# Ledger of designs, part 31: peptides against a protein of PDB entry 3B8E

Target 1, 230 residues: chain A of PDB entry 3B8E
Amino acid sequence: PFLIFIIANIPLPLGTVTILCIDLGTDMVPAISLAYEQAESDIMKRQPRNPKTDKLVNEQLISMAYGQIGMIQALGGFFTYFVILAENGFLPIHLLGLRVNWDDRWINDVEDSYGQQWTYEQRKIVEFTCHTPFFVTIVVVQWADLVICKTRRNSVFQQGMKNKILIFGLFEETALAAFLSYCPGMGVALRMYPLKPTWWFCAFPYSLLIFVYDEVRKLIIRRRPGGWVE

## One batch from the design tools (peptide; made by RFdiffusion4, then SolubleMPNN)

Design b1_p11_2_s1 (from b1_p11_2, 9 letters changed)
Fold by OpenDDE base, seed 5:
Structure b1_p11_2_s1 (fold): chain B 230 residues (1-230), chain A 11 residues (1-11)
Amino acid sequence: as target 1 above (230 residues)
Amino acid sequence: DLARLLLELFL
C-alpha cells in the first residue's frame, strides 16, 4: 500500500493504524493456530531437510508468500479502494498525482472526475471511509491465506478442517474486524469509519482466487514432483 | 532475530 502511495502519488489507501490492526489484531491468533495443525499424511515420504544447506525461509517460500499471494491480497485491497473512490466521483486515472493537493488543508476546491469540488474535510472523510474496507478486504483474503497454509503439498480437502484453534482464529479475526469497523467511536479513535455490509463481499472473488490458485499449485506439485512450482 | 520475526509478523 505505501509503495503505491509513494510511486503513484494517490490518496493514502491504508492508514498506519489500520496496518497495526491487521498485524497486531487480526493476524496474531490465526498465525498461532498454525502451530496446532496436524502433520500432512505424506510427510514420512519426503526427504529430510539438510539443516546446513537448506534454509527454512527459501526463495520459493518468499516468492509464494510475498510475490504471489501477497500481490493477490494487495490487488484485492486496491480494487476495493478504487471502487469506493469511483463511487464518490474519483476515477482511478484521476487519482494519479492527486496526493499533493489531496493532503493540502488550504486547498478546498479539489475537483473530482466530474468537476465537483471537494473540501479538505470531505476528502478526509472519503479517505478514511476507504481505510476500513481495505482493512476488511485484507481480513477476507486472509481467510483463504490461512486455510491454504494448513498444508504445503496436500489439498485442504485431503487435510480437512480438524484444527479447532484455526477455526476459532477465523471467527476471532472476523469478529475483531466487525468490532473495529462498527463500534461507536472508532472513527475518532482509529479513523475507521463504518462500512456498508455490502463492502465485505468485494474481497470474495480474490479470496476464492487465492484458494483456487493454491489448490492448483498443490495439484501440480502432486502430479509432477520436483518441478519449479515445488 | 526476534525483532525481525516480530517485524515480519507485523508487516
Scores: peptide ipSAE 0.020, ipTM 0.520, DockQ to the pose 0.034; fails the geometry check
Fold by OpenDDE base, seed 2:
Structure b1_p11_2_s1 (fold): chain B 230 residues (1-230), chain A 11 residues (1-11)
Amino acid sequence: as target 1 above (230 residues)
Amino acid sequence: DLARLLLELFL
């Protein structure tokens, strides 16, 4: 999100405070819960990792985490961002290069895609209105990310949802996200304005996409062991 | 401008 903000010079899609709430808040318990996941049924049939040649973090893991899943997560967040701004008169093409004027408090006549002029205060309200839905979108796609991380090869349907700590983590991160989104004073404290409940559903297609994509990947691995997808 | 932006984001 921040890279696109810099390269495209668009209004800030996700605040630093919201990023911290993801990394330190909503992701903490879910990440720890993976340590309690049951071993896959075929784990004892696999050769042990060679500590000298096989890195714990390999190119395949980086490609999966950042190149594939991370990109889908970012797309989900940007989708909600662009929808909110479009509903407020700022079409995606119009946002390119707009940051300089958007962030200038002395410019009170920034035009939207329809020629309406926006004051600095109005623009910042719209910007901060994007932060909370973007944050919630990340939490919703993290549901799928957490679930797919339960296994490397087996389907989630084969593994099941037996990890009670993971289930607790899903509820905890959701409850925390709701708290941060709707608690009075969060707009002042965290620049997280309350979102309409409908914005929670904007991320669902992307969450489903992550889940389906990974299940298909795992299916391919099971059918073709030793392939490049492994 | 980038440095100011970074400062505004972290501050």
Scores: peptide ipSAE 0.008, ipTM 0.496, DockQ to the pose 0.028
Fold by OpenDDE base, seed 1:
Structure b1_p11_2_s1 (fold): chain B 230 residues (1-230), chain A 11 residues (1-11)
Amino acid sequence: as target 1 above (230 residues)
Amino acid sequence: DLARLLLELFL
């Protein structure tokens, strides 16, 4: 989000507070829950990792986590961001380079894609209106991310959803996201304005995409062991 | 502007 914000000079898609709410709030319990996941059925058929030569975090894992899944998550967030701004009159192409004028409190006549002028206050309301749905989008795509992290090779359908702590984590992160989104005063305290319930669904295609992508990846790994996708 | 941006993003 931040890199695109700098490179494209678009209005801030996700605030620092929302990032902290993700990293410290919504992701902690789900991440801890993975420690309680049952071993895959084929785990004893795998060679043990050599702790001296085999990195726990390798280039393939980094590529998968940050390069693939992380990019899909970011795309989901940006999709929500662009949809909200478009509904408020700012088409994606118009956002390019707009940041400088957007963030200038002395400019109160920033035009949208339809020639409507926006005051600084109005722009900030729209910006902060984007932060919450972006945050919620990340939570929704993280449902899929958490579920796919249950296994390395086996399908989630083979593994099942027996980890009660993981299920609790999914509910907790969702409840926290709802609390942060809808609790009175969050707009002032956290710059998280309430979102329309429909915005929760904006992330669903991306969440599904993450899930399907990983299941296909795992299927390929099972059919072709030792491939570059492993 | 970049410094302010960095402050807004990291603070």
Scores: peptide ipSAE 0.015, ipTM 0.525, DockQ to the pose 0.031
Fold by OpenDDE base, seed 4:
Structure b1_p11_2_s1 (fold): chain B 230 residues (1-230), chain A 11 residues (1-11)
Amino acid sequence: as target 1 above (230 residues)
Amino acid sequence: DLARLLLELFL
């Protein structure tokens, strides 16, 4: 989010506080829960990794996590961001280069795509109105991310949802996201304004896409062992 | 790897 904020000079899509809430709040328990996942049924049929040659975190894992899944998550967040700003009169093309004027408190006549002028305070309300749905979007796509991380090769349908700690993590991150989004005073404390419940569904297509993408990837790995997808 | 991780967190 910050790279696009800098490169495209758009209004801040996701605040620093919201990022910290993701990294330290919503992601912590889910990530820990993966340590309690049951071994895949075929694990004993695999050769042990060579600790001298085989890295635990390799380029393939980084490419999958950051290059593929992380990009889909970012796209989901930015989709939500652009939709909210468009609903408030700021079309995506108009946001390019707008950051400088957007963040200037002395400019109170920033025009939207329809010629409506926005004060600094109004712009910041809209910006902070974007932060919460972006945050929630990330949480929703992280449901899929967590679920796909249960296995390396087997389908989630083969593995099942037997990890009670992971299930607890999904509920915990969702409850925390709801708390941060709707608790009175969060707008002042965290600059997270409450969102309409409908915004929770904005991320669902991307969450589904992540899930389907990984299941297809795993299916290909199972059908063609040793392929480039592995 | 750490740089990529950091980039993803801020991307």
Scores: peptide ipSAE 0.017, ipTM 0.524, DockQ to the pose 0.065; fails the geometry check

Design b1_p11_2_s2 (from b1_p11_2, 8 letters changed)
Fold by OpenDDE base, seed 3:
Formats: sequence, structure tokens, C-alpha cells
Structure b1_p11_2_s2 (fold): chain B 230 residues (1-230), chain A 11 residues (1-11)
Amino acid sequence: as target 1 above (230 residues)
Amino acid sequence: SFAEELLEKFL
């Protein structure tokens, strides 16, 4: 999110503290769950014929899979961001390069795509209105990721501990999302204004996309074991 | 404060 903010010079889509909450609160438990999944997979695999090469391949595959999922998560967040700004009169093309004027407190006449002038305060309100939905979008997309992780490798029956960690992760990230979205003072502390319940649904298409993507990937891997998609 | 402004910009 921050890289696109810098590169595109768009209004800040997600606050740094919110990003930290995602990284620490939502990503940590999934990462732990995956580490346990990998450990259990390694235990259940017969003595790897070559422990060094098999671990390296598996780590690379996991890293690529997470990199791809992370990109889709970011795209989902940005989609939500652009939808909110578009609903407030700022089309995506108009946001490119707007950051400098957007963040200038002395400019109170920044025009939207329809010629409406926005004061600094109004702009900041709409910016902060984007933070919570962006965060929630990431969480909802992470639900799909967690479900995908559950279905990827081993039989559900062999994943007893993994399932508990996964369920706990889903609960934790959802609870965190609810807390950050609706707890009094979060708008001031984290610039996360209360979210309309409808915005929780904005992420579902992306969750579905991730699910479809992973099922297609799994299908390709099953049909072509050892292919470049692994 | 500058810190608040940074927090404002990056929060």
C-alpha cells in the first residue's frame, strides 16, 4: 500500500499504524499457522531424499504463493480505496499526482473529478474514511487465504492443530477488524473512522478471486507436478 | 506537532 502511495502520489490509502496492525495482528497468526503446516508436512514426508533441496523448493513455493496472495490482497484494498474515493467524486485517474495538493493544508479548493472543491478537512475525512474499509478488505481477503491454506496440502483430518490455529487466526483478525472499526477513539487514534457494514462486502469478490485463483493453481499443480506454477 | 502531522499524514 505504501509503495503505491509513493509511486502514484495518491492520497494515503491506509495509515501506517493500521498497516502495523495488519502486519502484527492479522499476518502473524497465519504465518505461525503456515510454519506449523510446513513443520507437519515435513514430519509426514518420508525422510526427504535431499532435505536441503526439498526444503528450499518448498520454501520458495510458499514464498511465491504468499507473494502472489499478498499482491491480490493489496489489489483488493486498493480497489476498495478507489471505490470509496470514486463515490466521493475522485476518480482513480484524478488521484494520480494529487497527493501534494491533497496533503497541503493551505489548499482548500482541491477539485474532484466533477469540479467540486474540497477543503483540507473534508479531504482528510474522506481519506480516513478509506482507511477502515481498506483494512477490512485485507482482513476479508485474508479469510480466503486462510481457507485456502487449510485446503492446500494435507487432509483436513491430519490438520487438527492447524485447524485450531487457523480458526483462532480468523477470529483474531475479525475481532481486530471489528475493534479498530467500531471502538470509540479509533478515528482519532488510528484515523480509522467507523465503517458502514456494507463495506465489509466490498472485499468478497476479491476473496472469491483468491479462492478461484488458488483452486486453479492447485488444479494446474495436480495436472503438471513439478511445473513452474509450484 | 510535526509528529502529529506525520501521524496525520501516515495514519
Scores: peptide ipSAE 0.000, ipTM 0.322, DockQ to the pose 0.024; fails the geometry check
Fold by OpenDDE base, seed 4:
Structure b1_p11_2_s2 (fold): chain B 230 residues (1-230), chain A 11 residues (1-11)
Amino acid sequence: as target 1 above (230 residues)
Amino acid sequence: SFAEELLEKFL
């Protein structure tokens, strides 16, 4: 999100504090869960036939899977961001290069795609209105990741502790999302304005997309073991 | 990769 903010010069889609909340609050527990899964896999008697190669393959597969999931999460967040801004009169094309004028407090006549002028305060309200839905979108998309992890047949027993930690992580991230979205004072403290409940549903198509993507990937792997999708 | 994970977080 921040790279696209810099490259495209769009209004800030996700605040620094919100990014920190994602990194520390939502991503840390999954990362710990992976570390525990690796530790449990080392305890479980099936030493991979070639520990070095199989560990490297698993690490590469995990890194690629997480890399792809995170890209889809970012796309989901950006979709929510663009939808909110479009509903407020700013079409995606109009946002390109707008950051400089958007962030200038002395410019109170920034025009939207329909010629409506927006004051600095109004623009910041819309920007901060995007932060919370972006965060919630990431959280809702991460629910799909849990479902994907649970549906992996090969390591259901190894997934036991991982699933507990992942379930706990999802509970924690959902509780955090609810807290940040609805607790009084979060708009002032974290620049996260409260969400209409309808915005929670904006992420569901992306959660479904991730689920479908993973099922298709699994299907391809099952049909063509050793293919490029591994 | 670490780069992909970093891109996931910051993209």
Scores: peptide ipSAE 0.000, ipTM 0.342, DockQ to the pose 0.080; fails the geometry check
Fold by OpenDDE base, seed 2:
Structure b1_p11_2_s2 (fold): chain B 230 residues (1-230), chain A 11 residues (1-11)
Amino acid sequence: as target 1 above (230 residues)
Amino acid sequence: SFAEELLEKFL
């Protein structure tokens, strides 16, 4: 999100606090999952056939999976961001390069795509209106990831603990999203304005996309074991 | 706050 913000010079799509919450949430759940998986592997006395290669392959697979999912999550967040701004008169093309004027408090006549002038205060309200939906979109997309993870042909035992940790992590993220979205004072304290319940559904197409993508990926892996998609 | 402005610029 921050890289696109710099490269495209668009208005800030996510606040610092939301970025930190995403990073902490997305990093902690995998870390905890890996820690518990290691602890379970130690308890189960299954010596990995080759500890160095199997750890490296697993870490690479996890890193690639989370990297790809993270990219789709970011795309979902940006989609929600662009929809909100478009509904407020700022088409995606118009946002390119707009940041400098957008963030200038002395410019009170920034025009939208339809020629309407926006004051600094009005622009910041719209910007902060995007922060919460972006975060919520990521959380909703992570729900799809959980469902996908449940469909992985892991051993029923490994799948059970991963599911508990993932469910717990998603519960924490969802609770955090609800807290940040609806707790009084969050708009002032964190610049995260309350989210209309309808915006939770903006992520659903991306959740479906992730689901379809992973099912297709799994289908390809099943049909061509050892292919470039693994 | 100044700290928030700095955080917005760098984060």
Scores: peptide ipSAE 0.000, ipTM 0.313, DockQ to the pose 0.025
Fold by OpenDDE base, seed 5:
Structure b1_p11_2_s2 (fold): chain B 230 residues (1-230), chain A 11 residues (1-11)
Amino acid sequence: as target 1 above (230 residues)
Amino acid sequence: SFAEELLEKFL
């Protein structure tokens, strides 16, 4: 998010406070939960041909897969950001290079894509309105990410939802997202303004995309053992 | 808050 913010010079899509809430609030419990996940039944049955080389290849493939998932998460957040700004009159093309004028407190006549003028206060309200849905989008996408992280090769339907700590993590991050989105004072304290409940569904296509991506990946691994996707 | 001000300044 920060790199795209610098390169595209767009209004801030995800506040630093929101990033901190993701790192400390949503990522910690899931990460701990994964440490308690049971080893896959097929991993315990397979002997590595070369322990050093196979470990290195495995680490590279895992890093690549999680890198791709992280990109899909970021795309989901940006999609939600662009949809909200478009509904408020700012089309994605118009946001390119707008940051300088957007953040200037003395400019009270920034025009949207339809010629409507926005005061500094109005612009900051819509910006902070984007921070909450971006956060919620990350949480919704993380539901799929956490579920797929249970296994490397087995389908979610084969392994099941046996890790109670993982399930608790999913509820915890969702409860935190609801608290940050709807608790009075969060707009002042965290620059996270209340979100309409309908915006929770904006991330669902990306959550589904991650799930489908991982199930297809795992299906390919099962059909072609020892392939580059493993 | 001080934390928010630091975040605004450095992050």
Scores: peptide ipSAE 0.000, ipTM 0.343, DockQ to the pose 0.023

Design b1_p11_2_s3 (from b1_p11_2, 8 letters changed)
Fold by OpenDDE base, seed 3:
Structure b1_p11_2_s3 (fold): chain B 230 residues (1-230), chain A 11 residues (1-11)
Amino acid sequence: as target 1 above (230 residues)
Amino acid sequence: DFALKLLEEFL
């Protein structure tokens, strides 16, 4: 999110405080829950990892986590961001390079794509209105990410949802996201303004895409062991 | 705020 903010000079898509709420709030319990996941049914058929040759973090893991899943998560968040700004009169093309004027407190006549002038305060309300739906979008795609992380090769349908701590994590992150989104005072404390309940559904296509993508990947791995997809 | 944002981007 912040790389695109710098490179494209767009208004801030996701606030620093909201990112901290993701990394330290919504992701902690889910991440810990993976330590309690049951071993895959084929794990005892695999040779032990060689500590001298086999890295815990390999290029395949980095490619999957940051290059594939992380990119889909970012696309989901940015989609939500661009939709909200477009609904408020700022088309995606108009946002390019707008950051400098957007963040200037002394400029109170920033024009949208339709020639409407926006005061600094109005612009910041719209920006903070984007932060909450972006945050919720990330939480919704994290549901899929957490579920796909249960296994490396087996389908989730083969592994099942037996990890009660993981199920608790999914409820906890969702409840925390709802609390941060709707609790009075969060707009002042966290710059997270309340969102319409309909915004929760904007991320569902991306969450489904992540899930389907990983299940297809795992299916390919099972059919062609030792391929470049592993 | 900028330093924290940078840190969050690398995390």
Scores: peptide ipSAE 0.020, ipTM 0.539, DockQ to the pose 0.038; fails the geometry check
Fold by OpenDDE base, seed 4:
Structure b1_p11_2_s3 (fold): chain B 230 residues (1-230), chain A 11 residues (1-11)
Amino acid sequence: as target 1 above (230 residues)
Amino acid sequence: DFALKLLEEFL
């Protein structure tokens, strides 16, 4: 999100505080829960990793995590961001290069895509109105991300949802996201303004996409062991 | 609000 903010000079899609709420709030318990996941049914049939040659974090894992799943997550967040701004009169093309004027408190006549002028205060309300749905979108796509991380090769349907700590983590992160989104005073404390409940559903197609993508990937790995996808 | 402002200045 921040890289696109800098490169495209768009209004800030996700605040630093909301990023910290993701990294330290919503993701921590789910990530810890993966340590309690049951071993895959075929784990003992696989050769042990060679500690000298096989890295825990390899190029394939980086490519999958950041290059594929992370990009889908970012697309989900940006989709929500662009939809909200478009509903407020700012079409995506108009946002390009707008950051400088957007963040200038002395400019109170920034025009939207329809020629309506926006004060600095109004613009910041819209910006902070984007932060919460972007955050919630990330949480919703993280449901899929967490679930796909349960296994390396087996389908989630083969592994099942037996990890009670992971299930608890999913509820905890969702409850925390709801708390941060709707608790009175969060607009002042965290610049997280309340969102319409409908915005929770904006991420669902992307969560489904992540899930389907990973299940297809795992299916390919199972059918073609030792392929480039593994 | 104060903690948020400090965090924004730090990060």
Scores: peptide ipSAE 0.013, ipTM 0.539, DockQ to the pose 0.022
Fold by OpenDDE base, seed 5:
Structure b1_p11_2_s3 (fold): chain B 230 residues (1-230), chain A 11 residues (1-11)
Amino acid sequence: as target 1 above (230 residues)
Amino acid sequence: DFALKLLEEFL
């Protein structure tokens, strides 16, 4: 999010406060819950890792976590961001390079894609209105990310949802996201303005995409052991 | 508001 903000000079899609709410709020309990996951049924059929040659964090793991899943998460957030701004009159093409004028407090006549002028205060309300749905989008895609992290090779349908701590983590992160989104005063305290409940559904296609992508990946690994997908 | 101002200034 921050890299695209710098490169494209668009209005800030995800604030520092919302990033902190993800990293320190919604991600902690889910991440800890993975330590309580049951071992995969085929673990004793796998060769042991060589601690001298095989890195714990390898290029394949980085590619999967950041290059594949992380990109789908970012796309989901940006989709929600662009839809909200488009509904408020700012088409995606018009946002390119707009940051300089958008963040200037003395410019009160920034035009949208339809020639409507926006004051600094109105622009900041729209920006902060985007931060909360972007945050919620990340939480919704994290549901799929957490579920796919239960296993490396077996399908989630083979492993099942027996980890009660993981289930608790999913409810906790969702409840925290709802609290941060709708509690009175969060607009002033965190610059997180309330979102319409319908915006929670904007992330569902991306959450489903993550889940389907990983299940297909795991299916390929099971059918062709030792492939580049492993 | 103070925490937000501090974040706006340093983050």
Scores: peptide ipSAE 0.007, ipTM 0.492, DockQ to the pose 0.021
Fold by OpenDDE base, seed 1:
Structure b1_p11_2_s3 (fold): chain B 230 residues (1-230), chain A 11 residues (1-11)
Amino acid sequence: as target 1 above (230 residues)
Amino acid sequence: DFALKLLEEFL
């Protein structure tokens, strides 16, 4: 989010506090839950990793985590951000280069795409109104990310959802996201303003995309072991 | 606000 904020000079899509809530709040319990995942049915048929030659984190894993899944997650967040700003009169093309004027406290006549003038306070309200749905979008796509991380090669349908700690993690991150989004005072404390319940659904296509993408990837790996997709 | 903006510029 920050890279696009700098490169495109758009209003801040995701606040620092919301990022901390993701990294320290919603992601920790789900990540820990993976330690309790059942071994894949074929795990004992695989050769042991060579600790000297085989990196635990390889280029393929980095590409998958940051280059593919992470990019889809970011796109989901930005989609939600652009939709909210568009509903408030700021079309995506109008946001390009707007940051400087947007963040200036002395400019109270920033025009939207329809010629409506926005005060600094009004702009900050809509900005902070974007932060919470962006955060929630990340949580919703993380559901898929957590589920796909259960296995390396087997389908989730083959593995099943037997890890009760992972299921608890999904509920915990969702409950925390709901708490941070709707608890009174979060707007003042964390700059997390309440979101319409409909905004939770904006992330669902991206969550589904992540899930389908990984299942297809795993299917390809199972059909063609040793391919570039592994 | 400035410190938060700075943090937002690095995260």
Scores: peptide ipSAE 0.016, ipTM 0.534, DockQ to the pose 0.030

